# Peptides against a protein of PDB entry 5B16, part 19

Target 1, 136 residues: chain A of PDB entry 5B16
Amino acid sequence: TPSRINHNERLEFLGDAVVEFLTSVHLYYLFPSLEEGGLATYRTAIVQNQHLAMLAKKLELDRFMLYAHGPDLCRESDLRHAMANCFEALIGAVYLEGSLEEAKQLFGRLLFNDPDLREVWLNYPLHPLQLQEPNT
Target 2, 136 residues: chain A of PDB entry 5B16 as posed
Amino acid sequence: TPSRINHNERLEFLGDAVVEFLTSVHLYYLFPSLEEGGLATYRTAIVQNQHLAMLAKKLELDRFMLYAHGPDLCRESDLRHAMANCFQALIGAVYLEGSLEEAKQLFGRLLFNDPDLREVWLNYPLHPLQLQEPNT

## One batch from the design tools (peptide; made by RFdiffusion4, then SolubleMPNN)

Design b1_p11_4_s1 (from b1_p11_4, 5 letters changed)
Fold by OpenDDE base, seed 3:
Structure b1_p11_4_s1 (fold): chain B 136 residues (1-136), chain A 11 residues (1-11)
Amino acid sequence: as target 1 above (136 residues)
Amino acid sequence: SVLEELEKLLR
């Protein structure tokens, strides 16, 4: 698809879906014997605003937020929500301008602090249909 | 730590 400059809220909308999808697919294949309730618990933990804000902080988006929106982000909860939204927009942009694979790599690198766990997450075999992803 | 690194990925 042609590259276009989109409003941040539109990128956030797209990124929300990408984060949800990547999380769900990894959990589904990584934990084949885990019941739905367990899968849902892990997904919630990964995609909730508090966690996404922590991932955003690893990218130093907090510095960006304070610079661009400081007066509106004096509350911790407001900053957390804004950072989570910004992270989703970033993932949406990576998917839009790059590929689902690139979004997967970026997301996976940030998810875990333990390099061994990161390696398992990033390199665990996923569905072969990922090789057939359309160009964005 | 996402739920203790997802319970060490159960591994």
Scores: peptide ipSAE 0.655, ipTM 0.948, DockQ to the pose 0.442
Fold by OpenDDE base, seed 2:
Structure b1_p11_4_s1 (fold): chain B 136 residues (1-136), chain A 11 residues (1-11)
Amino acid sequence: as target 1 above (136 residues)
Amino acid sequence: SVLEELEKLLR
């Protein structure tokens, strides 16, 4: 059986791909006239550690981190990186145990505090094949 | 910021 650390790292690996994929797909369809450079710029802003850590804070992962690993996270940058990784692992777990749709919903709900923006992001039409539940 | 610009585009 794999160690807990290995399991979390594997989930992080998966979640990183899911976050990047979901971000890419939504940007691609939401902005059909935006060039690759622009798409990449927005994707980078969304998936960078600083932003993901902020999303993680909405789930109070900072409380968990400080409780479980406080002594090892004395630097704000260390905490931010750890929170971002934890967030990726969470998304990975949601995808693995649930579905891509569930991961999409969770991620989208956290991306925007404004319900109007959230609705636009989450409910924008995607390719029919992308709406299919993946084999998990 | 880039994210603020994104929000403007979504509106």
Scores: peptide ipSAE 0.635, ipTM 0.953, DockQ to the pose 0.887
Fold by OpenDDE base, seed 4:
Structure b1_p11_4_s1 (fold): chain B 136 residues (1-136), chain A 11 residues (1-11)
Amino acid sequence: as target 1 above (136 residues)
Amino acid sequence: SVLEELEKLLR
């Protein structure tokens, strides 16, 4: 329905910003000697649709998308784009209904396959003000 | 992977 679509698009809008923010903050602190160009390269790799779609696949959103929207996703590129958008909406919803910390945990948990790298990413100390971000 | 797991988190 139009209302559901509108809501998902709004969540996607919010989630896009959350993903961008979390990515930027972690990269900034994890790589203090990396120049802006390098940071931007890493960020692009993380937030691009192809990668977000891969993260969505880890949550089995591909099965969900094919079930719910299969007729409109006959092309692989269309599915990938839709999955990326859905993942953004999910992150947006987690932030909205939960907290930035919960969004951080979910995103970080999916981001790395190596559990050691995941732990470093998730537990790396951030600026105190960033740990005090409000909910909603 | 996401740039070789971000170059093992250390360039």
Scores: peptide ipSAE 0.650, ipTM 0.947, DockQ to the pose 0.405
Fold by OpenDDE base, seed 1:
Structure b1_p11_4_s1 (fold): chain B 136 residues (1-136), chain A 11 residues (1-11)
Amino acid sequence: as target 1 above (136 residues)
Amino acid sequence: SVLEELEKLLR
């Protein structure tokens, strides 16, 4: 049985892929006329550590991280990286234990504070195969 | 920012 640390790293690995996938799929279908370079630019902005750390902050993961690992996170950059990783692990866990839909909903709710933007992001029609959840 | 531009596109 892997250690808790190893388990979290594995969840992070999975979550990274899920975040990347969800972001890619939504951008692809939301903007059918946007060139690949533009899609990639927006994806990078969404999934980069700085942004994911901001999303993590909405879940108050910063308070948790400082409480649990404060001495190791004295630098802001270290905290940001840790928060981003933790966020990915969370998404990975939601996907693993729940579903892609649940991960989608959580991620979308955090991406936008504006409910109108959130609705557009979450409810834009996707290809039927993207809507099909994997067996977990 | 890029994210701000994204929000504009979604509106």
Scores: peptide ipSAE 0.648, ipTM 0.955, DockQ to the pose 0.887

Design b1_p11_4_s2 (from b1_p11_4, 4 letters changed)
Fold by OpenDDE base, seed 4:
Structure b1_p11_4_s2 (fold): chain B 136 residues (1-136), chain A 11 residues (1-11)
Amino acid sequence: as target 1 above (136 residues)
Amino acid sequence: SILEELKELLK
């Protein structure tokens, strides 16, 4: 229905910002000597649709999308784009219904299969003046 | 790849 589609698009909008924010914050603090260009390059690599679609595949969203929207996803590029959007909506929903911390944990768990890299990403100390999570 | 480069930086 139009209402469901609109809701998903809104969640996608929110999730896009959350993914961008989390990526930016972690890169910023993990690599204090990295130039802006490098930070931006790595951020782009992390948040681009192709990568988000790969993360979505870890959640088996490809099977979900084919089941729910198969006729509209006859091209691989269409499926990839849809999976990326769905992943963003999922992150948006996790943030909305849960917390930024929960979104961070989910995103971080998917980013790295290597547990050592995951721990570095997720548990790197943030700035002591870190802002409180907004009310949802 | 850029992602592989990132992983190396995290090590």
Scores: peptide ipSAE 0.652, ipTM 0.955, DockQ to the pose 0.873
Fold by OpenDDE base, seed 3:
Structure b1_p11_4_s2 (fold): chain B 136 residues (1-136), chain A 11 residues (1-11)
Amino acid sequence: as target 1 above (136 residues)
Amino acid sequence: SILEELKELLK
């Protein structure tokens, strides 16, 4: 049986894919006239460690990380990287134990500070096949 | 503030 650390790394692996997928789908449908280069730029900005660490701070994961792993997180870059990984693991867990819709809602709520922009992102019509998402 | 909230969602 894998250790808890190995389990978290597996959740991170899954969460990385979920974050990438949700980001790509929203950008694709929200910006139908934006070229691939622009879509890629926006996706990179959303999924890069620096940004995911910022989202993690909104969930107060920084306090958790300092408590649990303080001695190993003396550098700002180390903390940022660890927080980004932890955020991915969280999204992976939400998808695994909940649903893709729940992961979408959580991610979207954290993504934007402006409530109007958040509303557009969360409620913008996506692919109709989302109604056929598999049970997790 | 990701790229100024994605250029105000271009809207």
Scores: peptide ipSAE 0.600, ipTM 0.943, DockQ to the pose 0.437
Fold by OpenDDE base, seed 1:
Structure b1_p11_4_s2 (fold): chain B 136 residues (1-136), chain A 11 residues (1-11)
Amino acid sequence: as target 1 above (136 residues)
Amino acid sequence: SILEELKELLK
């Protein structure tokens, strides 16, 4: 079996794609008149490390990271990057062991504190096939 | 910010 570190990196790889995908899909359908450049701009803002680290903080991953790896994360930028990676790994794990829908729900809940905005984001109609995932 | 702008668009 792969090392835990290797496994976590693999989960991060998967999670990065899931976050990217979910973000892209929702933006695409939510804003049908928005040009590609605009879609890309909003996607970047959502998935960039700074933002993902903020989402990770909502899950108190910073506390965990400092406890487990504090000496290695003495710089705020290092912590931010690590938190973003950890968040991606978490999403990857949720997708892998749960479903795309579960990953969607978790991600959406964290994206918006405002319940109304969350509702719009999560429940905007999507193409049915976009929620399909590989057989597990 | 871009994120704030996004939130406004969702309203």
Scores: peptide ipSAE 0.638, ipTM 0.953, DockQ to the pose 0.881
Fold by OpenDDE base, seed 2:
Structure b1_p11_4_s2 (fold): chain B 136 residues (1-136), chain A 11 residues (1-11)
Amino acid sequence: as target 1 above (136 residues)
Amino acid sequence: SILEELKELLK
């Protein structure tokens, strides 16, 4: 059985890919005339640690981090990085235990406080990809 | 900001 720390890092690894994928797909379909450089710029803005930490704060992950690791997170930049990683791990877990659709919905709900913007973002199609989870 | 620009594009 892998260690809890190792498990969280693996979830983070998966979540990082899911967040990047979802962001890329939505941007690609939303802006069909936008060049690669522009798409990459918006993707970077969405998935950078500063922004993911803000999304994590909406889920009160800051409270969790301070409770569990307060002494190690006195520096704001350290807390931000840790929160971003935790957010990625959460998305990874949602994808792993649920589906890409569930990860999409959670991510989209957090991206925008404006429900109209949420609707625009979420109504664009995603590639129907699901990987079988091993039963071991 | 880039994010604000994105929001405007979505409107």
Scores: peptide ipSAE 0.646, ipTM 0.952, DockQ to the pose 0.859

Design b1_p11_4_s4 (from b1_p11_4, 4 letters changed)
Fold by OpenDDE base, seed 1:
Parts: structure tokens; sequence; C-alpha cells
Structure b1_p11_4_s4 (fold): chain B 136 residues (1-136), chain A 11 residues (1-11)
């Protein structure tokens, strides 16, 4: 329905910001000696559609996309873009109905396959002034 | 090292 589509787009909007924020904060604190250019490079790598689509695939969202929208996603690029958007919407929803911490946990778990690296990422402190939780 | 280049730049 149109209402669901609009809601999903709004969640995507929110999720995009959450992903960007979490990525930026983690990179900033994890790599205090890395210059801005390096930080930006890594952030781009993390948040680009190609990568987010891979994260979405780990959640098997591709199967869902093909089932629901297969004919419209015949091109790989279209599927990738849709997957990335869907992932952002998911993160947005987790943040909205859960917390930034929960979004952080989900995102971090998907980012790294190596459990040691994952733990380092997830255990690094975030900025003390985090995004205010929306009213639920 | 830089989280192993972010696991080979996340690929």
Amino acid sequence: as target 1 above (136 residues)
Amino acid sequence: SVLEELEELLR
C-alpha cells in the first residue's frame, strides 16, 4: 500500500543517518591517528550501496526482494539498490523501536565476519552524546 | 591493523 511504501521510505531516511552516524563515530574513536581523508574513505566503503546490499544479503533480504518484487528487479543494479535501501530501513526501524545500541549491535555483527574484529568494533565506546531516541 | 584493513575493505 502507499502508506507502507511511504513509511518504508521514511525508515530508510532515518536508517541512512543512523548507519552514517554509527560508522563515523566508530571510525573516529577506533582510529585516532587516521586523518580525515582516511576516515572518509573507510566510511564510504562501509555505507556505499554495494556494501549495504551485501549486509542485506546476510539477512537473506534478497530472497524476500525477489519474491516480492522479482519482475521489477531483473537488473542486478536494481536489486543492489533495493537491497541497500531495505537494509537502511531495517536499521532505521531497529533504532526507532529499539535503541541506538541495538542498531549498533546489529550493524556491527554484520560488518565483520571475524569475531575478534567484531568484538573490537562493538566494544569501542561511542560518543557520550548520542542521538536522542525518538518518541515511541 | 586498522581492523585488518576493515577486513579487506569489507569484501
Scores: peptide ipSAE 0.523, ipTM 0.930, DockQ to the pose 0.274
Fold by OpenDDE base, seed 4:
Order: C-alpha cells, then structure tokens, then sequence
Structure b1_p11_4_s4 (fold): chain B 136 residues (1-136), chain A 11 residues (1-11)
C-alpha cells in the first residue's frame, strides 16, 4: 500500500543517515592519521549499495525480498538495490524504535565476519566528549 | 579490494 511504501522510504531515509554517521564516526576515531581522502574511500566502500546488499544477505533479506517482491526483482541489480534499501530501512527502524547504540551493534556485527575485527570496530575507545544519543 | 584493505588496517 502507499502508506507502507511511504513509511519504508522514510525509514530508509533515516537509516541511510545512521549508516553514514556510524561509519564516519568509527573510521574517524579508528584511524586518526588517515587523511580525508582515505576516510572517504573506506566510507564509500562500506555504505555503497553493493556492500549493504551483502550485509542484507547475512540477514537473509534476499529470501525475504524474493518471497515478497519477486516479480519486481527479476534482475540481479534490482534485487541488490532493493536489498540495500531494505537494509537501510531496517537500520532506521532499529534506531527509531531502539537506540543508536543498538543500531551500532547490529551494524558492527554484520560488517565483519572475523570476531577480532568486529571487537576492534565496536569497542574502540571514543573521545570522552562524545555527543549523547539523540532522542528518537 | 578496498574492504580488504580496511580489514588489514584494523589488524
């Protein structure tokens, strides 16, 4: 329905910003000597649709998308794009209904299969004057 | 790949 689509698109809008923000913050603190160009390159790689679709696949969203929207996703590129959008909407929903911390944890868990890398990403000390989570 | 490079940096 139009209302469902609108809501999902709004969540996607929010989730896109959350993913971008979390990625930026972690890269910034993890690599204090890396220049902006490098930070931007890694951020792009993390948040691009190709990668987000891979993360979505870890949640088996591919099966969900094919079940729910199969007729509209006959092309692989269409499926990938839809999965990326769905992933953003999911992150947006987690942030909205939960917290930024919960979104951070979910996103971080999916970013790396290696638990050591995951630990570094999620638990790297941040600046002591870091901003509090915004109200949802 | 860029992501592989990132993983190397994190190690």
Amino acid sequence: as target 1 above (136 residues)
Amino acid sequence: SVLEELEELLR
Scores: peptide ipSAE 0.684, ipTM 0.961, DockQ to the pose 0.879
Fold by OpenDDE base, seed 3:
Structure b1_p11_4_s4 (fold): chain B 136 residues (1-136), chain A 11 residues (1-11)
Amino acid sequence: as target 1 above (136 residues)
Amino acid sequence: SVLEELEELLR
């Protein structure tokens, strides 16, 4: 698809879906014997605003938020929500301008602090149809 | 640490 400059809220909309999808696919294949309730618990933990805000902080988006929106982010909860939304917009932009694979790599690198766990997550075999991703 | 690194990825 042609590259276009989109409003941040539109990128957030797209990124929300990408984060949800990548999380679901990894959990599904990584834990083949885990019941739906367990999968849902892990997904919720990964995609909730509190966690996404922590991932955003690893990218120093908190500094960006305070610079751009400081007066509106005096509350901790307001900052957390804004950072989570900004993170989703970033993932949406990476998918839009790059690829699902690039979004997967960025997301996976941030998810885990332990390098061994990160390696397992990023390199665990997923569905072969990933080799047939459409161009964005 | 997402739920203790997803319970050490159960591995």
Scores: peptide ipSAE 0.638, ipTM 0.947, DockQ to the pose 0.440
Fold by OpenDDE base, seed 5:
Parts: sequence; structure tokens; C-alpha cells
Structure b1_p11_4_s4 (fold): chain B 136 residues (1-136), chain A 11 residues (1-11)
Amino acid sequence: as target 1 above (136 residues)
Amino acid sequence: SVLEELEELLR
């Protein structure tokens, strides 16, 4: 049986892929005329540690992180990186124990505070085969 | 910012 640390690292590995995949799929279909460079720019902005850490703060994961690992997080950059990793692990867990759809919904709700933007992001038609691919 | 530009594109 792997240690708790190993388990979290494995979930982070999975969650990183899920976040990357969901972001890529949505950007691809939402902006059919956008060049690869533009798609990559927006994807980077969404999945970079600074942004994922901000999403993690919306879930108040920083309170748990500082309680458990405060001495190891003396730098703002260290906290940001740890928060991003925790967010990825959470998404990985949601996908693993739930579904890609549940991960999609959680991620979309956190991405935008504006409900109109959430609706556009979450409800834009996506190709069914692309949504099923991770489960194949 | 890049994210602000994204939000504007979605409107």
C-alpha cells in the first residue's frame, strides 16, 4: 500500500492531466478560429500554478495547507506551488471517485465567478467521443 | 490580463 504522500502525488498526476484535457477541449471548440499559439496562451494562463492556486483559495484549501505544512511554506511561491498541487490532486480524486463530468462541473464553477460565463464555458457543445476518451 | 481577455471573448 502506497504512503499518503505517494497517493497524493499519484492523484496530482491524474488531476494535472484532467485539468489540461478539459481546458484544451473547451478552448478548442469555443474558439474555432483561434490559432494554436492563442489556444496555448489561454491554456497556459488557466493551468499555471498561480491560477490554480487562486482556484484552490476559493475552496479555502490554504487554511488546511498552512495548518499542516506551515513551516515548509515560508515563501509565497512555495505556498502557491503547494496549493496548485493540492488543487490538481482534488480534481484527480473527483475524477477517480466520481466522473469526468463531475470534474468538469467543479472546474467550471471555480473558473468563473460570473454565472453567464460559467454557462458558456460549461454548456458549450463538446464532442461526445472526446469526453469519453479518458475512460477508454 | 490574458484571463480578462478570455472572459471578454466569452461574452
Scores: peptide ipSAE 0.685, ipTM 0.960, DockQ to the pose 0.932

Design b1_p11_5_s1 (from b1_p11_5, 6 letters changed)
Fold by OpenDDE base, seed 5:
Structure b1_p11_5_s1 (fold): chain B 136 residues (1-136), chain A 11 residues (1-11)
Amino acid sequence: as target 1 above (136 residues)
Amino acid sequence: SLLEYLDSLVA
């Protein structure tokens, strides 16, 4: 049986893939005329540690990290990296215990404070039988 | 717009 630490790392591994996948799929459908380089640029911006740490802060994971791992977090970059990893582990757990849809909903909700932008994001990708809406 | 928001994340 893996240790609690190993389990968290495994969840992070899974969550990293889920975040990457969801981001890639949504960008792909939202911007059908955008070249690969552009898609990759936006994906990097969304999934980079700085951004994921910002999303983690919305869930008050910073308080948790300081409580549980304070002695290990002497630098801002260390805290940011730890928060990003914790966020990935959380998404991984949501996917594992729930579903990809639930992970998608949580991730999308945190990505955007603007409800209009959130709805645009969450409505993609569209099924082939659905009419695509204009980009916002 | 969504694109403008994403651009802001890149910057």
Scores: peptide ipSAE 0.596, ipTM 0.938, DockQ to the pose 0.893
Fold by OpenDDE base, seed 4:
Structure b1_p11_5_s1 (fold): chain B 136 residues (1-136), chain A 11 residues (1-11)
Amino acid sequence: as target 1 above (136 residues)
Amino acid sequence: SLLEYLDSLVA
């Protein structure tokens, strides 16, 4: 059995892919006329550590990180990176133990404080195959 | 708008 650290790193690996995938899919469908460069730019902005750390703060992961790993997080930059990684691990766990839909819902709820924007993001129609045969 | 919000995230 891998260590908890190793397990967390594996979840982070999975979560990174899930966040990347969900972001890509939603951007692709929401902006059908946006060129690849624009899609890539927005994706990068959404999934970058600084932004994910902000999302993590909404779950109070900052308090968790300071409680669990305080001695190793003396700098704000270190905390941001750790929070982003932890956020990815959380999304990975939600996907693994739940479903892609649950990961989508959690991620979408955190992405937007504006309920109107959130609704647009979360409820935009996806490809029929994804609706009929959800992953996980 | 959504685009405006996304633009605000671009560094």
Scores: peptide ipSAE 0.611, ipTM 0.942, DockQ to the pose 0.829
Fold by OpenDDE base, seed 2:
Structure b1_p11_5_s1 (fold): chain B 136 residues (1-136), chain A 11 residues (1-11)
Amino acid sequence: as target 1 above (136 residues)
Amino acid sequence: SLLEYLDSLVA
């Protein structure tokens, strides 16, 4: 069986793909006239370590990381990277044990503090195949 | 708006 470290890294790997996919799908449908370059620019901004770390702070992952790994995270860039990875692992776990819909809901709730923007993001029509996704 | 918010993330 894999170690806990390996398990977390595997969850991060999965979560990275889920975050990338959800972001891509939402941007694609929300901005039908936006060219590929623009879509990619917004996606990069949403999924970059700096932004994911900010989302992680909403879950108090910074406190967790400092408690568990404080000496190894003395640099802000190291903490940011670790928080982003941990956030991805969390999304990966939600997808793995729940569903893509649950991952979408969690990610969307954290993306926006403004409830109106959150509602637009979460409830905008997405790919029809998502409605047919089996439970995980 | 949502677009304005996303623009702020790019900046």
Scores: peptide ipSAE 0.598, ipTM 0.940, DockQ to the pose 0.871
Fold by OpenDDE base, seed 3:
Structure b1_p11_5_s1 (fold): chain B 136 residues (1-136), chain A 11 residues (1-11)
Amino acid sequence: as target 1 above (136 residues)
Amino acid sequence: SLLEYLDSLVA
């Protein structure tokens, strides 16, 4: 329904910001000597449609998209974009109904199949105030 | 390493 679509688009909007923020914060602290250009490059790589679509596939969102919107997804790039958007919406929903911490945990778990890398990403010391959720 | 993994995403 149109209302459902609008809701998902709003969640996507929120999720985009959350993914961007979490990525930025982690990169900032994990690589204290990396210049802005490098940080930006890695951030772009992490949040680009192709990568987010890959994360979405881990949740089998591709099956969902093909089921619900298959006829509208004629190209691989279209599917990739749709999956990325769906992933953002999911993260947005987790943040909205849960917390930034929960979004962080989910995102981190999906980012890395390697448990060692995951641990570094999730547990690296970050500034507590940067992870403080905005006032409602 | 984490850096190597991230590099692979950039490539």
Scores: peptide ipSAE 0.605, ipTM 0.941, DockQ to the pose 0.861

Design b1_p11_5_s2 (from b1_p11_5, 6 letters changed)
Fold by OpenDDE base, seed 5:
Structure b1_p11_5_s2 (fold): chain B 136 residues (1-136), chain A 11 residues (1-11)
Amino acid sequence: as target 1 above (136 residues)
Amino acid sequence: SLRDYLDELVA
């Protein structure tokens, strides 16, 4: 329904900001000597549709999208874009109904298949203000 | 390393 689509788009809007924020903060602290251009390059690579779609595949969102919207997703680029949007909406929903911490954990788990890299990403000290954030 | 992983992601 139109209302459900609108709600999903709103969640995507929120999720986009959450993904951007989490990525930015982690890169900032993990690479203290990296210049802005380098940080931006890594961030772009992480949050671009192609990469988010890859993360979405880990949740089998591709099968869901093809089932629900197959006729509108004939091109690979269309599917990637839709999957990325759906992934953002999911992160937005997790943040909204849960917390930033839960969104961070989910995002981190999907970012890395290697448990060692995942640990470095998730367990690196963050800014003190983030530790004070209440549940949403 | 994490840096190597990200470099490959950018490439």
Scores: peptide ipSAE 0.655, ipTM 0.951, DockQ to the pose 0.875
Fold by OpenDDE base, seed 3:
Structure b1_p11_5_s2 (fold): chain B 136 residues (1-136), chain A 11 residues (1-11)
Amino acid sequence: as target 1 above (136 residues)
Amino acid sequence: SLRDYLDELVA
């Protein structure tokens, strides 16, 4: 029987892939004239620990982390890293127990506080087969 | 714009 820690790490593994995939698909369609280097740069910025930690704060994961792991998170960078990992695990869980669409909606809602930007990100036309994970 | 937002994330 795997420990709870091992389970969370497995969910993080899955969530990392989901966040990467969703980010890649949206950037690809939203910026059709942007070269690969530009797409990769934006993707890195979106999925980096610092940014995911900011998204995690919107879910109040910072309070949870300090409560559960305070002694191990004495540095701001350590807290940020842990929050990012927890965020990925959450997205992984949403995908696993729900669907890619549900993960997409949650991720998109958290990415943008501006409703106009959120609308563009979530509702820009995407290829249906890509949304269904054709490479899985 | 979305582009401006992303540029800020990169910076």
Scores: peptide ipSAE 0.654, ipTM 0.951, DockQ to the pose 0.874
Fold by OpenDDE base, seed 2:
Structure b1_p11_5_s2 (fold): chain B 136 residues (1-136), chain A 11 residues (1-11)
Amino acid sequence: as target 1 above (136 residues)
Amino acid sequence: SLRDYLDELVA
């Protein structure tokens, strides 16, 4: 049985890919005339640790981090990185235990405080991925 | 707009 730490790191690994994928898909459809460099620039801004940490604060993950790991997070940059990682792990868990659609909805809700912008972001179609599990 | 928001995020 893997340790809790290993499990969290694995979820982070998965969540990182999910966040990047969702961001990429939405940007691709939202800005059909934007060149690759522009798409990459927006993606980088959305998924960078500083921004993901801001999203994590909306879930009060900062309180959790300070409560559970305060002594190890004396520097703001350390806290930011840890919060971003935790956010990725959360998205990974939502995808793993739920669906890509659920991860999309959660991520979109947190990305924007403005309901109008949120609606624009979320209403662009994503290609649903339904992986078939083996019967054995 | 969404574009404006993203531009601000990049800055």
Scores: peptide ipSAE 0.652, ipTM 0.950, DockQ to the pose 0.837
Fold by OpenDDE base, seed 1:
Structure b1_p11_5_s2 (fold): chain B 136 residues (1-136), chain A 11 residues (1-11)
Amino acid sequence: as target 1 above (136 residues)
Amino acid sequence: SLRDYLDELVA
């Protein structure tokens, strides 16, 4: 069996794509008049390590990281990067074991503390074919 | 709004 480290890295790889995809899809539909540059700018802001680390804090991944790797994560930048990676791995795992829909729901819940914004993000109509991805 | 939130995130 693959090592836990290897498995986590693979999940991170998958999760990175899922986060990127979900972000792209939602931005595309939520802002139909926004040019590519604007879409890309928002996407970058959402998926960058700094932001994902903030989302990870909501799951108390920081405590986990400090417990497991405290001495190696003495720098804030290192902790941030590790938390972002762990967050991606988590999303990857949710997608892998669950569905894209479940990953979408989790990601959306974490993206926004404001329930109104969350509802807008999660409930905006998506293309039917894209909605079928959870079944793959 | 969502747009405002994202603008703030970008900043």
Scores: peptide ipSAE 0.657, ipTM 0.952, DockQ to the pose 0.882

